# Designs tried in a protein design run: peptides against a protein of PDB entry 5CWW. Part 80

Target 1, 194 residues: chain A of PDB entry 5CWW
Amino acid sequence: VPKLQGPFDFDLNPEDEQDDEVELKDIYVIGEKPRVADLMRGEEEELEMMKEDQHNGLSLNIICLLSTSGQVKICLDIDGVEAQWLPPRSKNKRLFAPPPEPPSLLTFQTFDTLKPAEVTPDGWPMFSEDATSPYSFYVTHPAGITYISLTPWVFRLESELQSDSEAGTEFRIDLLAKGQGSERDRIFTQTRTQ

## One batch from the design tools (peptide; made by RFdiffusion4, then SolubleMPNN)

Design b2_p20_7_s4 (from b2_p20_7, 8 letters changed)
Fold by OpenDDE base, seed 2:
Structure b2_p20_7_s4 (fold): chain B 194 residues (1-194), chain A 20 residues (1-20)
Amino acid sequence: as target 1 above (194 residues)
Amino acid sequence: ELKERRPDLEELKKKLLSLH
């Protein structure tokens, strides 16, 4: 049986006067790229095709959170949150294991998808995948549809995580951190028929 | 304009550097 995970601690959560009241409605997880070394326990021929796919993903899980207000929070799983299973009913309750520290998520970016006038108390925004890219998705709300892409930063982050060179690392990370965040485009707006 | 917020830049840089 899967273990319910959470609550998560959000590291570097920007002080938002509204964050204390953020009701989450949906979660979208972009899994880390498969480690070829973990898959390659046997077949040399699939190695070459998987190397091309290995260049196209992030080595970290990305957790996207969506609030009732249409706020999206993009988080990086830096601790490697794995799917936890309920321990088998072994009679040996180690009664005294301290509760594991809650895993931390690194907040990378927070942004709105709805204007204040589009936010409704009964609003139910939802994530939807983009079939063309694992790092792109949609936020659907009755007021409209917003396209989101993480591509402006994800591949640069991965290139940095895979870099063996300490030379220029600080500069590249500075450029990443100051650079363009996630792409956000309102592709559809529901016309209020008066 | 739709709001965007980012974490503290120096803290973010420090965290990203620690992954290296």
Scores: peptide ipSAE 0.495, ipTM 0.931, DockQ to the pose 0.764
Fold by OpenDDE base, seed 1:
Structure b2_p20_7_s4 (fold): chain B 194 residues (1-194), chain A 20 residues (1-20)
Amino acid sequence: as target 1 above (194 residues)
Amino acid sequence: ELKERRPDLEELKKKLLSLH
Protein backbone atom coordinates (compact mmCIF):
# COMPACT_ATOMS: atom_id res chain seq x y z
CA VAL B 1 0.00 0.00 0.00
CA PRO B 2 1.51 3.36 -0.95
CA LYS B 3 2.22 5.68 1.98
CA LEU B 4 1.15 9.30 1.84
CA GLN B 5 4.33 11.36 1.97
CA GLY B 6 4.72 14.73 3.67
CA PRO B 7 4.72 17.19 5.19
CA PHE B 8 7.95 18.32 3.53
CA ASP B 9 10.34 20.83 4.99
CA PHE B 10 11.59 23.51 2.63
CA ASP B 11 15.31 24.09 2.82
CA LEU B 12 16.55 27.56 1.83
CA ASN B 13 13.01 28.92 1.66
CA PRO B 14 13.13 32.73 1.42
CA GLU B 15 12.23 34.32 4.78
CA ASP B 16 9.39 36.35 3.25
CA GLU B 17 7.60 33.12 2.32
CA GLN B 18 6.02 31.62 5.39
CA ASP B 19 5.03 28.13 4.26
CA ASP B 20 2.08 28.22 6.67
CA GLU B 21 0.58 31.20 4.79
CA VAL B 22 0.87 29.57 1.35
CA GLU B 23 -2.23 27.66 0.35
CA LEU B 24 -1.15 25.14 -2.27
CA LYS B 25 -3.51 24.45 -5.18
CA ASP B 26 -1.42 22.12 -7.31
CA ILE B 27 1.81 20.12 -7.42
CA TYR B 28 3.78 19.23 -10.53
CA VAL B 29 6.58 16.65 -10.36
CA ILE B 30 9.32 16.28 -12.94
CA GLY B 31 10.87 12.90 -12.24
CA GLU B 32 14.59 12.32 -12.40
CA LYS B 33 16.00 10.96 -15.64
CA PRO B 34 16.06 7.18 -15.61
CA ARG B 35 19.38 5.70 -14.56
CA VAL B 36 21.20 3.77 -17.29
CA ALA B 37 21.39 0.79 -14.94
CA ASP B 38 17.61 0.72 -14.54
CA LEU B 39 17.18 0.90 -18.33
CA MET B 40 19.71 -1.91 -18.95
CA ARG B 41 16.92 -4.36 -18.11
CA GLY B 42 15.27 -3.49 -21.44
CA GLU B 43 16.10 -4.51 -25.01
CA GLU B 44 19.45 -3.20 -26.38
CA GLU B 45 17.70 -1.16 -29.10
CA GLU B 46 15.62 0.78 -26.56
CA LEU B 47 18.81 1.32 -24.56
CA GLU B 48 20.54 3.13 -27.44
CA MET B 49 17.60 5.47 -28.03
CA MET B 50 17.32 6.18 -24.31
CA LYS B 51 21.07 6.95 -24.01
CA GLU B 52 20.58 9.98 -26.24
CA ASP B 53 17.61 11.09 -24.13
CA GLN B 54 19.53 10.51 -20.86
CA HIS B 55 21.76 13.48 -21.66
CA ASN B 56 18.66 15.66 -21.76
CA GLY B 57 17.45 15.43 -18.15
CA LEU B 58 18.24 16.12 -14.51
CA SER B 59 19.24 13.30 -12.15
CA LEU B 60 17.15 14.91 -9.39
CA ASN B 61 13.39 15.08 -9.02
CA ILE B 62 11.94 18.56 -9.37
CA ILE B 63 8.89 19.44 -7.29
CA CYS B 64 6.89 22.44 -8.46
CA LEU B 65 4.37 23.90 -6.02
CA LEU B 66 1.59 26.28 -7.02
CA SER B 67 -0.23 28.53 -4.56
CA THR B 68 -3.71 30.05 -4.73
CA SER B 69 -2.03 33.38 -5.52
CA GLY B 70 -0.28 31.89 -8.58
CA GLN B 71 3.12 31.71 -6.90
CA VAL B 72 5.30 28.89 -8.20
CA LYS B 73 7.98 27.36 -6.01
CA ILE B 74 10.59 25.23 -7.78
CA CYS B 75 12.17 22.70 -5.42
CA LEU B 76 14.91 20.14 -5.90
CA ASP B 77 14.68 16.76 -4.23
CA ILE B 78 18.27 16.36 -3.06
CA ASP B 79 17.51 13.59 -0.56
CA GLY B 80 15.91 11.39 -3.21
CA VAL B 81 12.35 11.03 -1.94
CA GLU B 82 11.47 7.53 -2.98
CA ALA B 83 7.96 6.18 -3.13
CA GLN B 84 7.31 4.93 0.38
CA TRP B 85 5.28 1.83 1.00
CA LEU B 86 3.57 1.03 4.25
CA PRO B 87 5.83 -1.43 6.06
CA PRO B 88 4.50 -4.97 6.07
CA ARG B 89 2.55 -5.71 9.27
CA SER B 90 5.58 -7.01 11.11
CA LYS B 91 4.50 -7.65 14.73
CA ASN B 92 7.78 -6.10 15.87
CA LYS B 93 6.91 -2.46 15.49
CA ARG B 94 9.92 -0.97 17.17
CA LEU B 95 7.47 1.37 18.90
CA PHE B 96 10.28 3.77 19.74
CA ALA B 97 11.98 4.52 16.46
CA PRO B 98 11.87 8.31 16.37
CA PRO B 99 9.66 9.40 13.49
CA PRO B 100 11.94 9.82 10.47
CA GLU B 101 12.75 13.46 9.90
CA PRO B 102 10.52 14.82 7.17
CA PRO B 103 12.34 14.93 3.85
CA SER B 104 13.60 18.36 2.88
CA LEU B 105 13.12 19.99 -0.50
CA LEU B 106 15.69 22.52 -1.62
CA THR B 107 13.99 25.71 -2.80
CA PHE B 108 15.71 26.75 -6.02
CA GLN B 109 13.41 29.56 -7.14
CA THR B 110 10.07 31.17 -6.32
CA PHE B 111 8.15 33.43 -8.68
CA ASP B 112 4.70 34.86 -9.32
CA THR B 113 2.63 34.05 -12.41
CA LEU B 114 -0.18 36.49 -11.58
CA LYS B 115 -0.17 40.22 -11.01
CA PRO B 116 -1.64 41.32 -7.66
CA ALA B 117 -4.76 42.60 -9.49
CA GLU B 118 -5.30 39.16 -11.11
CA VAL B 119 -5.25 37.25 -7.80
CA THR B 120 -8.73 36.24 -6.66
CA PRO B 121 -9.82 34.37 -3.50
CA ASP B 122 -11.56 31.76 -5.64
CA GLY B 123 -8.68 31.45 -8.09
CA TRP B 124 -7.76 27.94 -9.21
CA PRO B 125 -4.32 28.02 -10.82
CA MET B 126 -3.27 24.64 -12.22
CA PHE B 127 -0.23 23.08 -13.78
CA SER B 128 -0.34 21.60 -17.26
CA GLU B 129 2.41 19.65 -18.98
CA ASP B 130 4.16 20.70 -22.16
CA ALA B 131 4.11 17.71 -24.50
CA THR B 132 7.20 19.08 -26.29
CA SER B 133 9.53 19.24 -23.26
CA PRO B 134 9.66 17.46 -19.89
CA TYR B 135 11.22 20.60 -18.35
CA SER B 136 8.56 23.00 -19.58
CA PHE B 137 4.99 23.43 -18.38
CA TYR B 138 2.10 25.87 -18.13
CA VAL B 139 0.33 27.55 -15.26
CA THR B 140 -3.30 28.09 -16.18
CA HIS B 141 -5.53 30.56 -14.37
CA PRO B 142 -8.79 32.33 -15.35
CA ALA B 143 -6.74 35.52 -15.80
CA GLY B 144 -4.24 33.93 -18.19
CA ILE B 145 -1.76 31.21 -19.11
CA THR B 146 1.95 31.38 -18.27
CA TYR B 147 4.59 29.26 -19.96
CA ILE B 148 7.44 28.13 -17.72
CA SER B 149 10.70 26.50 -18.78
CA LEU B 150 13.40 25.15 -16.48
CA THR B 151 15.77 24.62 -19.43
CA PRO B 152 17.89 27.75 -18.71
CA TRP B 153 19.40 26.06 -15.64
CA VAL B 154 18.45 22.34 -15.54
CA PHE B 155 20.96 21.18 -18.13
CA ARG B 156 23.76 23.22 -16.55
CA LEU B 157 22.92 21.75 -13.16
CA GLU B 158 22.95 18.24 -14.60
CA SER B 159 26.28 18.85 -16.31
CA GLU B 160 27.68 19.86 -12.94
CA LEU B 161 26.16 16.87 -11.11
CA GLN B 162 27.76 14.56 -13.66
CA SER B 163 31.15 16.27 -13.50
CA ASP B 164 33.89 14.00 -12.19
CA SER B 165 36.18 16.99 -11.71
CA GLU B 166 36.09 19.07 -8.56
CA ALA B 167 38.23 21.58 -10.43
CA GLY B 168 36.16 24.65 -11.17
CA THR B 169 33.02 23.20 -9.54
CA GLU B 170 32.67 26.11 -7.15
CA PHE B 171 32.99 28.57 -10.03
CA ARG B 172 30.44 26.74 -12.20
CA ILE B 173 27.98 26.45 -9.31
CA ASP B 174 28.47 30.16 -8.62
CA LEU B 175 27.63 30.91 -12.27
CA LEU B 176 24.62 28.60 -12.14
CA ALA B 177 23.27 30.14 -8.95
CA LYS B 178 23.75 33.70 -10.28
CA GLY B 179 22.58 32.79 -13.77
CA GLN B 180 19.21 32.93 -15.44
CA GLY B 181 16.44 31.18 -13.54
CA SER B 182 13.36 29.61 -15.07
CA GLU B 183 11.88 31.21 -18.16
CA ARG B 184 8.44 32.69 -17.52
CA ASP B 185 6.25 34.05 -20.30
CA ARG B 186 2.59 35.04 -20.23
CA ILE B 187 1.28 33.50 -23.47
CA PHE B 188 -2.38 34.39 -22.93
CA THR B 189 -4.20 37.05 -20.93
CA GLN B 190 -7.95 37.03 -20.52
CA THR B 191 -9.42 40.35 -21.54
CA ARG B 192 -11.67 41.63 -18.80
CA THR B 193 -14.98 42.26 -20.43
CA GLN B 194 -15.89 45.62 -18.98
CA GLU A 1 7.11 43.16 -13.19
CA LEU A 2 6.28 39.79 -11.63
CA LYS A 3 8.15 39.04 -8.42
CA GLU A 4 10.97 36.52 -8.32
CA ARG A 5 12.83 35.26 -5.27
CA ARG A 6 15.99 33.22 -4.91
CA PRO A 7 17.42 31.51 -1.84
CA ASP A 8 20.56 32.78 -0.19
CA LEU A 9 23.26 32.37 -2.81
CA GLU A 10 25.97 31.04 -0.52
CA GLU A 11 23.68 28.51 1.11
CA LEU A 12 22.43 27.40 -2.31
CA LYS A 13 26.01 26.97 -3.49
CA LYS A 14 26.86 24.99 -0.37
CA LYS A 15 23.90 22.66 -0.89
CA LEU A 16 24.66 22.14 -4.58
CA LEU A 17 28.33 21.49 -3.81
CA SER A 18 27.31 18.84 -1.28
CA LEU A 19 25.86 16.79 -4.16
CA HIS A 20 29.40 15.93 -5.35
Scores: peptide ipSAE 0.496, ipTM 0.931, DockQ to the pose 0.772
Fold by OpenDDE base, seed 5:
Structure b2_p20_7_s4 (fold): chain B 194 residues (1-194), chain A 20 residues (1-20)
Amino acid sequence: as target 1 above (194 residues)
Amino acid sequence: ELKERRPDLEELKKKLLSLH
């Protein structure tokens, strides 16, 4: 049985302008690129095809959170939150370990996909994948569809994570942090039939 | 206009630098 995880802490979370607790409706996880060592259990031919695809991914999990209001929060899993399973009922509960600190996610950015006038109490925005890219997805809502792409920053971040050169790292990270965030484009808007 | 929010820039840089 999977272990329930959470609550999560959101490191560097910007203040939500909404006084109301952000009710989450959906979660979209972009898994880290698999480690080459974990793929070595497959056939060599599958390994070569997967190596080409692996060069195009981030070494960190990305956690996308979607609220009822259509707010998207993009978080990086820096700590490497693993799926936990309930241990079999072994009688030796070491009673005295302090509860582990809750895992933290690094908030990279937060943005709206709906205008205030499009937000409805019964609105249920949902994520859907983009079959053309693992780092792109859609937010669907009765008011419209928004395309989102993480490609403006993900590959630059991965390039830094894989860099063995300390030279210019601070400058490149400064450019990354100041650079363009996720792409956001409203590809469809439902016309209110008056 | 649709809002976007970013974390504090200097704290974000510090966190990203710690990943090296």
Scores: peptide ipSAE 0.495, ipTM 0.931, DockQ to the pose 0.756
Fold by OpenDDE base, seed 3:
Structure b2_p20_7_s4 (fold): chain B 194 residues (1-194), chain A 20 residues (1-20)
Amino acid sequence: as target 1 above (194 residues)
Amino acid sequence: ELKERRPDLEELKKKLLSLH
């Protein structure tokens, strides 16, 4: 039986300016890029086709959270949260193992998709995928549709994670952290027909 | 302008450096 995972701690979570409990409405998960080396343990012939579709995905899972207010939180799964199974009902509840530290997600960025005047109590923003990019998606709300792309930073992060060279790592990470965050573009706004 | 928030830069850098 799959174990329910959570609660998750949000590492480096910036304080939400809204003192109100951020009511989450949706979640969008971008799975890590499969390691080619793990796939290649089987069949030599699939080797050639997978070389071209090596769109440089991130080696980390990305967890996107969406609030009622249209706030998006982008989190990185640094710890590699794997699907946990309920331990078999072995009678040895080691009652004395400290509870494992809850898995943490690294908050990379938080941003709004709605203006304060567009936020409604009954608003239900939702994620939807972009069929053209695994690192792009839409936030749909009654007030409008926002395109989001993680591409400005994801490929830089992956390049760093795959770098065997410690030389310049601090500089590249500094540039990544100070660099452009996720792209946001409001592609549709619902005109209030007066 | 739509708000954006980032984590603490030095803590973020430290976490990213720990992946190596």
Scores: peptide ipSAE 0.494, ipTM 0.931, DockQ to the pose 0.772

Design b2_p20_8_s1 (from b2_p20_8, 8 letters changed)
Fold by OpenDDE base, seed 2:
Structure b2_p20_8_s1 (fold): chain B 194 residues (1-194), chain A 20 residues (1-20)
Amino acid sequence: as target 1 above (194 residues)
Amino acid sequence: SLKEYRPDLEELVKKLLSLL
């Protein structure tokens, strides 16, 4: 049986977020790219096909959180949260392992997808995948649809994570953090029929 | 414009660098 993971600790959560009022509605997880070492157990031909696709992913999991207000929080899994399974009920009460420290998520970016006038108490924002890119997705709401892409920063971050050179890394990371971050585009707005 | 909420950028940079 899979173990429920969480609560998560949000590292670097924006101070201006009234966290106490944020009700989560949906979660979208972008899994880390497969490690080459794990793929080396396959046939060499399958490895070559996967290498072309592997150059195009982040080595960290990305956790996207969506509130009832249409706020999106994009977090990086810095602790490497693996799927936990409930231990088989072995009758031996093995010593209470200290409750695992709540996994930390690094808050990379937070943004609204809805205007205040579009937020409704009964609103049901949801994530939807983009079949064209693993690092792009939609937020769907009765008021409209917002396209989101992580591509402006994900590949740059991965390049730094895989870099053998420390030269200029701090500068490039500074530019990444201070950059525009994720792309956000409202592709559809429901016209209020007056 | 829709609001964006930014973390402390200096701390974000430090955290990102710690992953490297």
Scores: peptide ipSAE 0.546, ipTM 0.938, DockQ to the pose 0.759
Fold by OpenDDE base, seed 4:
Structure b2_p20_8_s1 (fold): chain B 194 residues (1-194), chain A 20 residues (1-20)
Amino acid sequence: as target 1 above (194 residues)
Amino acid sequence: SLKEYRPDLEELVKKLLSLL
């Protein structure tokens, strides 16, 4: 049985996030790129496809959180939350190790997908995957559909994580943080027939 | 335009650098 993990602590929150209880409605997880060493137990053909796709995914898990208001929070799993299994019910009272510290998420970006006038009590936003890219997804709401892509920054961050050279890393990370971040495009808006 | 909420950029840079 999988172990329940969480709650997560947010290492950084936006300054403009009033401590108003952001009611979360959906979660979307983009898993880390599989390590080549873990794939070496699989067939040789998968290894060649991963070398040619220059679109090497991020070595960190990405946790996307969606509020009732259509706010999206993009978080990086900096602690490397691994899937834990519940220990078998051994009758032996193993000394309760102190509860592990809750894993931390680094808030990379937070943004709205709905205008204030589009937010409705009965309107529940939901995530949907993009079959064409692991780093792109949709937010669907009765008012409309928003396309989101993490591709503008994810590959640059991965390039720094895999770099053996510290030369210019601080400058490139500063440019990444100050950049436009994720792409966000409203692809459909529901026309209210008055 | 839809609002964006940015974290503290100096702290974000510091945290990202700590992953390297």
Scores: peptide ipSAE 0.547, ipTM 0.938, DockQ to the pose 0.734
Fold by OpenDDE base, seed 3:
Structure b2_p20_8_s1 (fold): chain B 194 residues (1-194), chain A 20 residues (1-20)
Amino acid sequence: as target 1 above (194 residues)
Amino acid sequence: SLKEYRPDLEELVKKLLSLL
């Protein structure tokens, strides 16, 4: 049985974000690229397919959160939150270790996908994957479809995470943080023919 | 224009650097 994880601590939430008013509707997780060391025990074919994908992924999990208003929050899993399963009901009195500190998510970016006039009480925004890219996805709503891509920054961040040299890292990370962030494009808008 | 909400960029940079 999966263990319910959370609450998460959201590090660096925008000051203008009224978190108390944000009702979440959906979650989209982009898993970290598989660690080669963990895969060395897998089938050789799986290892080859994963090697091609490993060059094209981030070493951190990305957690995307979607509100009822179509606001997307992009978070980085900095603590490496692994999927935990409830231990089998072993009768052993696990010493109540103090509850671990809630895992922290680093808020990288927050943005709207809907205009205020498109937000409806019955609107149900949802994530959907892009089959062509692991770092691209869609937000679907009755008012329209928005394409999102993390590719403008993900590969740059991964390059820094894998760099053996600290030379220029601060400068490149500063450029990454100040950059345009994620790509966002409204690919479809529902025309209400009144 | 659709709104974007940015975190504190100095703190974001600091946190990202702490991952390296």
Scores: peptide ipSAE 0.546, ipTM 0.938, DockQ to the pose 0.767
Fold by OpenDDE base, seed 5:
Structure b2_p20_8_s1 (fold): chain B 194 residues (1-194), chain A 20 residues (1-20)
Amino acid sequence: as target 1 above (194 residues)
Amino acid sequence: SLKEYRPDLEELVKKLLSLL
């Protein structure tokens, strides 16, 4: 049985987030780029297809959180949250290890997808994948559909993670953090015919 | 315009640099 992980601690939560009002409705996880060692367990044909896809991914897991109000939080898994299984019921090793510290997520960006007037008690937003890109997705709500893309920053961050050169890294990371962040576009709005 | 909430940018940069 998989171990339920969480609660997660959020590092760098924006001060304007009323955490007390954020009811989480959905989670979208973008897995890290598979390591070459994990690829070696696949069939050779999957290895070639994954090598082409591998050049275009982040070496960190991304966790996207969606609230009832349509707020999206984009988090980076900096601790490398591994899937934990419940230890087999071996009777005698009550090694009371201190409870492991909850994994921390780095909040990269938070943004609304709905206007306050579009938020309804009976309306819940949901994530859906974009089949054309692992780093793009949709937020679907009765009021409309919002396209989100992480591509403006993900590839730049990966380039720094893979760089052996410290030259200019601080400057490029500063530009990345101060940039526009994720792309957000309302592609459809449901007109309430009053 | 829809609101965006940003973390402390100085701390974000510091945290991102610590991953490298």
Scores: peptide ipSAE 0.546, ipTM 0.938, DockQ to the pose 0.761

Design b2_p20_8_s2 (from b2_p20_8, 7 letters changed)
Fold by OpenDDE base, seed 1:
Structure b2_p20_8_s2 (fold): chain B 194 residues (1-194), chain A 20 residues (1-20)
Amino acid sequence: as target 1 above (194 residues)
Amino acid sequence: SLREYRPDLEELVKKLLSLL
């Protein structure tokens, strides 16, 4: 039986976020690119196709959180949160190991997808995938649709994670962090017919 | 303009570097 995971601790949560008031509405997970070693159990042809795709993803899970207000939080799974299963009911009362500390997510970016005037108490923002890109998605709300792409930084971060050279890494990471971050474009706005 | 909330960039850089 799968174990429910959470709560998560958010590392580097923006100070301007009123954590106590953020009701989460949806979660969107972008899984890490599969490791070649895990794929090596497949047929060689599947492996070759996936090797070309190995350049096309981050080796970390990305957790996207969406609030009822249309705020998106982009988090990196730095602890490597794996699917947890309920331990088999072993009759041995092994001393309850203290519950493991909740996994930490690194908050990379937080942004609004709705204007304050578009936020409604009955609003239901939802994530939807982009079938054309694993690192792009939409936030759909009755007020409009926002396209989000992580591509501006994901591939740069991955290049550093895979780099054997520490030379210039600090500088490139500094540029990545200070950059524009994720692309965010309102592609549709519902015109309120007065 | 829609708001963006930035983490502490110095700490973000430090954390990202710790992954490497």
Scores: peptide ipSAE 0.550, ipTM 0.939, DockQ to the pose 0.776
Fold by OpenDDE base, seed 2:
Structure b2_p20_8_s2 (fold): chain B 194 residues (1-194), chain A 20 residues (1-20)
Amino acid sequence: as target 1 above (194 residues)
Amino acid sequence: SLREYRPDLEELVKKLLSLL
């Protein structure tokens, strides 16, 4: 049986966030790029074709969180949260392992997808995938649809994670962090028929 | 405009660098 994961600790949560008011409604997970070494237990020929596609992903899991207000948090899994399974009920109550430290998520970016006037008590925003890119998705709400893309920063971050050279890394990471972050575009707005 | 909430950028940079 899968173990329920969480609560997560959010590292670098914005100070201006009223954390106490954030009710989560949906989660969107972008899995880390599979490690070539883990795939190499299979056939060599598929490896070359996968190498070209392999340059197109982040070596970290990305966890996107969506609130009732349409706020999106984009978090990086820095601890490598793996799927946990409930240990088989072995009758040997071995010593309570200290409760595992809650996995830490690094908050990369937080943004609204709804205007304050579009937020409704019964509003239910949801994530949906973009079939054209694993690093793009939609937030759907009765008020409208917002397209989100992580592509402006994900590939740059991956390039640094895979870099053998420390030269200029600090500068490039500083530019990445200070950059525009994720793309956000409202592709549809429901006109209130007054 | 829709709001964006930025983490502490200096701390974000430090954390990102610690992944390398």
Scores: peptide ipSAE 0.549, ipTM 0.938, DockQ to the pose 0.763
Fold by OpenDDE base, seed 5:
Structure b2_p20_8_s2 (fold): chain B 194 residues (1-194), chain A 20 residues (1-20)
Amino acid sequence: as target 1 above (194 residues)
Amino acid sequence: SLREYRPDLEELVKKLLSLL
């Protein structure tokens, strides 16, 4: 039986977020790029496809959270959260090690996809994948559809994670953090016919 | 405009650098 993981602690939550008002409705996980060692366990055909698709994904898991209000939170899994299984019922009461600290997520970016006037009590925003990019997705709501892309920063962050050179790293990370962040475009708006 | 919420940028930079 899989172990239920959570709640997660959020590192660097924006001060303007009233955590008490954020009802989560959906989660979208972008898995880390498979390690070369894990790729070597796959069929050779998948290795060739991943070599041709030079879409070097991020070496970190990305956790996207969606609220009832259409707020999206983009988090980085800095602890490397692995799927945990319930320990087999061993009859030996091994002294429970202190419960492991809850995994932390680094909040990279938070943004709204809905205007306050578009938020409805019965509105249920949902994530949907973009079949053309693993780092792009949609938020669908009765009021409209928003396209989101992480591509403006993900590949730059990965380049720093894979860089053996410390030269200019701080400057490039500062530019990444101060940048535009994720792309966010409303591609459809439902006109309320009065 | 739709709202964006930003973390403390200095702390974000510090945390990102700690991953490297």
Scores: peptide ipSAE 0.549, ipTM 0.938, DockQ to the pose 0.764
Fold by OpenDDE base, seed 3:
Structure b2_p20_8_s2 (fold): chain B 194 residues (1-194), chain A 20 residues (1-20)
Amino acid sequence: as target 1 above (194 residues)
Amino acid sequence: SLREYRPDLEELVKKLLSLL
């Protein structure tokens, strides 16, 4: 049985008056790129498929959260939250282990996909994948469809995570953080038929 | 424009650097 993971602590979550009212409706997880070391134990065919994907992903899980208002929160799994299974009912409840500190998610970016006038009580936004990119997705709402891409920063972050050189890393990370972040484009808006 | 909520950039940089 999968263990319910959480609550997560949102590290660097912006204090916003809207955060107290954020009802989450959907979650979109972009899994970390598989580790080469784990592949060395797989079949040779899995190794070849993963070599092609080896240049095109982040070594961190990305957790995207979507509110009823169409707010998207993009979080990085900095603790490497692996799928935890409920320990088999072996009677040794270590009753005395302090509860593990909740895993922290680093809030990288938070943004709206809907205008205030587009938010409706019955209009539920949903995530949908982009079949062309693992780091792009859509937020679909009755008012419209918003394309989101993490590609402007994800590959730069991965380049730093894989770099053996500390030279210029601080500068490049500073540029990444100060950048535009994720691409956001409203590709469709529902015309109100009068 | 649609609203964006930015974290503290200095702390964000610090946290990202701590992953390296």
Scores: peptide ipSAE 0.548, ipTM 0.939, DockQ to the pose 0.792

Design b2_p20_8_s3 (from b2_p20_8, 8 letters changed)
Fold by OpenDDE base, seed 5:
Structure b2_p20_8_s3 (fold): chain B 194 residues (1-194), chain A 20 residues (1-20)
Amino acid sequence: as target 1 above (194 residues)
Amino acid sequence: ELKEYRPNLELLVKKLLSLL
């Protein structure tokens, strides 16, 4: 039986975000780039073809959260949250180690996909995948559809995570943080025919 | 205009650097 995990602590939440007002409706997880060595442990022969098709992904899990209001939060899994299973009912009451600290998510970016006038009490925003990119997705709502892409920053962050050179890293990370975050484009708006 | 909420950039940079 899978263990229920959470609550998660959010590191670097925006000061303007009232946590009490955020009702989450959907979650979209972009898994870390699989370690080539872990995937290839079964199929040594396809190693060369998969190197070319290795969609350069981030070595961190990305957790996207969507509220009823259409607010999207992009979080990085810095602790490496793994799926946990309930321990088998071993009769030995091993002294429960103190409960591990709750896992933390690093809030990278938060943004609205709906205008205040588009938010409805019965509105249920949902994520949907982009079949063309693992780092792009859509937020669908009765008022409209918003395209989101993490590509403006994710590959730059991965380049820093994989770099052995400390030279200029601080400068490039500063530019990444101050730069344009995720792409956000309203691709469809439902016109209310009055 | 659709709002963006930014974390403290100095702290964000510090946290990102700690991952490296």
Scores: peptide ipSAE 0.545, ipTM 0.939, DockQ to the pose 0.766
Fold by OpenDDE base, seed 2:
Structure b2_p20_8_s3 (fold): chain B 194 residues (1-194), chain A 20 residues (1-20)
Amino acid sequence: as target 1 above (194 residues)
Amino acid sequence: ELKEYRPNLELLVKKLLSLL
């Protein structure tokens, strides 16, 4: 039986965010790039073809959170949250391991997808995938559809994670953090037929 | 314009560097 995970702790949550008011509506998870070495325990030839496609993903899980107000949080799984299973009911109540520290998510970016006038108490924003990219998705709401892409920073971050050289890393990470975050584009707006 | 909320950039940089 799968174990329920959470609560998650949000590291570096924006100071201006009233955490108490954020009602989550949906979650979108972008899994980490599979480690070829773990998948290819036996087939050397397919390894080379997959290596080219593999340069195209982040070695960290990304967790996107969507509020009822249409606010999106983009979080990095820095602790490597894995699927947990309920231990088989072995009669030996081994000592309660201290409750594992709540896994931390690093808040990379937070942004609104709805204008204040578009927010409704009964709003139902939802994530949907983009079939063309694992690092792009949509937020759908009755007021409109917003396209989001993580591509402006994900591949740069991965390049640093895979870099064998510490030279200039601090500078490049500083530029990444201060640079343009995720792309956000309102592709459709529902015209209120008055 | 739609609002963006930025984390503390100095802390973000430190955290990202700690992953390397």
Scores: peptide ipSAE 0.545, ipTM 0.939, DockQ to the pose 0.763
Fold by OpenDDE base, seed 4:
Structure b2_p20_8_s3 (fold): chain B 194 residues (1-194), chain A 20 residues (1-20)
Amino acid sequence: as target 1 above (194 residues)
Amino acid sequence: ELKEYRPNLELLVKKLLSLL
């Protein structure tokens, strides 16, 4: 039986974010690219296909959270949250190890997809995938549709994660953090029919 | 313009570097 995971701790939440007021409505998970080591047991053809695909993804899980207000939080799974199963009902009272510290998510970026005037109490924003890119998605709300892409930073971050050289890494990471975050584009706005 | 909320950039850089 799968174990229910959570709660998660959010590291580096924006100072201006009142997390206690954020009602989450949806979650969108972008899984990490397969590790070469895990794939090396496959057929050579699968290994080569997966090597090509390995250049096209982040080695960290990305967890996107969506609030009722249309706020999106982009989080990196820094603890490597894996699918967990309930331990077999061993009758041995293993000493309750203190509950492991909740896994931490690193908040990379938070942004609104709705204007304050577009937020409605009955609004239910939802994620939807972009079939053309695993690192792009949409937020759909009755007021409009917003395209989001993580591509401006994801591949740069992955390049650093896979780099064997520390030379210039700090500088490139500093540029990544200070640079353009996720792309956000309102592709559709529902005109209020008067 | 839609608001963006950025984490503390210094801390973000530090955390990202700790992943490497």
Scores: peptide ipSAE 0.546, ipTM 0.939, DockQ to the pose 0.773
Fold by OpenDDE base, seed 3:
Structure b2_p20_8_s3 (fold): chain B 194 residues (1-194), chain A 20 residues (1-20)
Amino acid sequence: as target 1 above (194 residues)
Amino acid sequence: ELKEYRPNLELLVKKLLSLL
């Protein structure tokens, strides 16, 4: 049986967010790129295809959270959270292990997909995948559809994670943090026919 | 324009650098 995980701690939550007002409605997980060491157990042909795919994914899991108001939070899994299973019902070892420290998520970016006038109490925004890219997805709401892409920053972050050179890394990371974040485009808006 | 919420950039840079 899968184990329920959580709570999670959010590192670097924006100061303007009132935690008490954020009701989460959906979650979208982008799994980490397979490690080269895990690929070395497969056929050499798969290793060549992954080198030719110029779109090497991020070596970290990405967790996207969606609120009732259409706010999206992009988090990086810095602790490497893995799926946990309940131990088989063995009767007698209540080892009071101290509760493990809650895993931390690094908040990279937070943004709205809905205008204040589009937010409704009965609104249920949802994630959906883009079949053309693992780092692109949609937020669907009765008011409209928003396209989101992490591609402007994810490949730059991966290049720093895989870099053997410390030269200029601090400068490039500073530019990444201050630069343009995720792409956000409203591709459809529902016109209220009066 | 739709709002964007930025984390503390100095702390974000520090945390990202700690992953390298």
Scores: peptide ipSAE 0.543, ipTM 0.938, DockQ to the pose 0.759

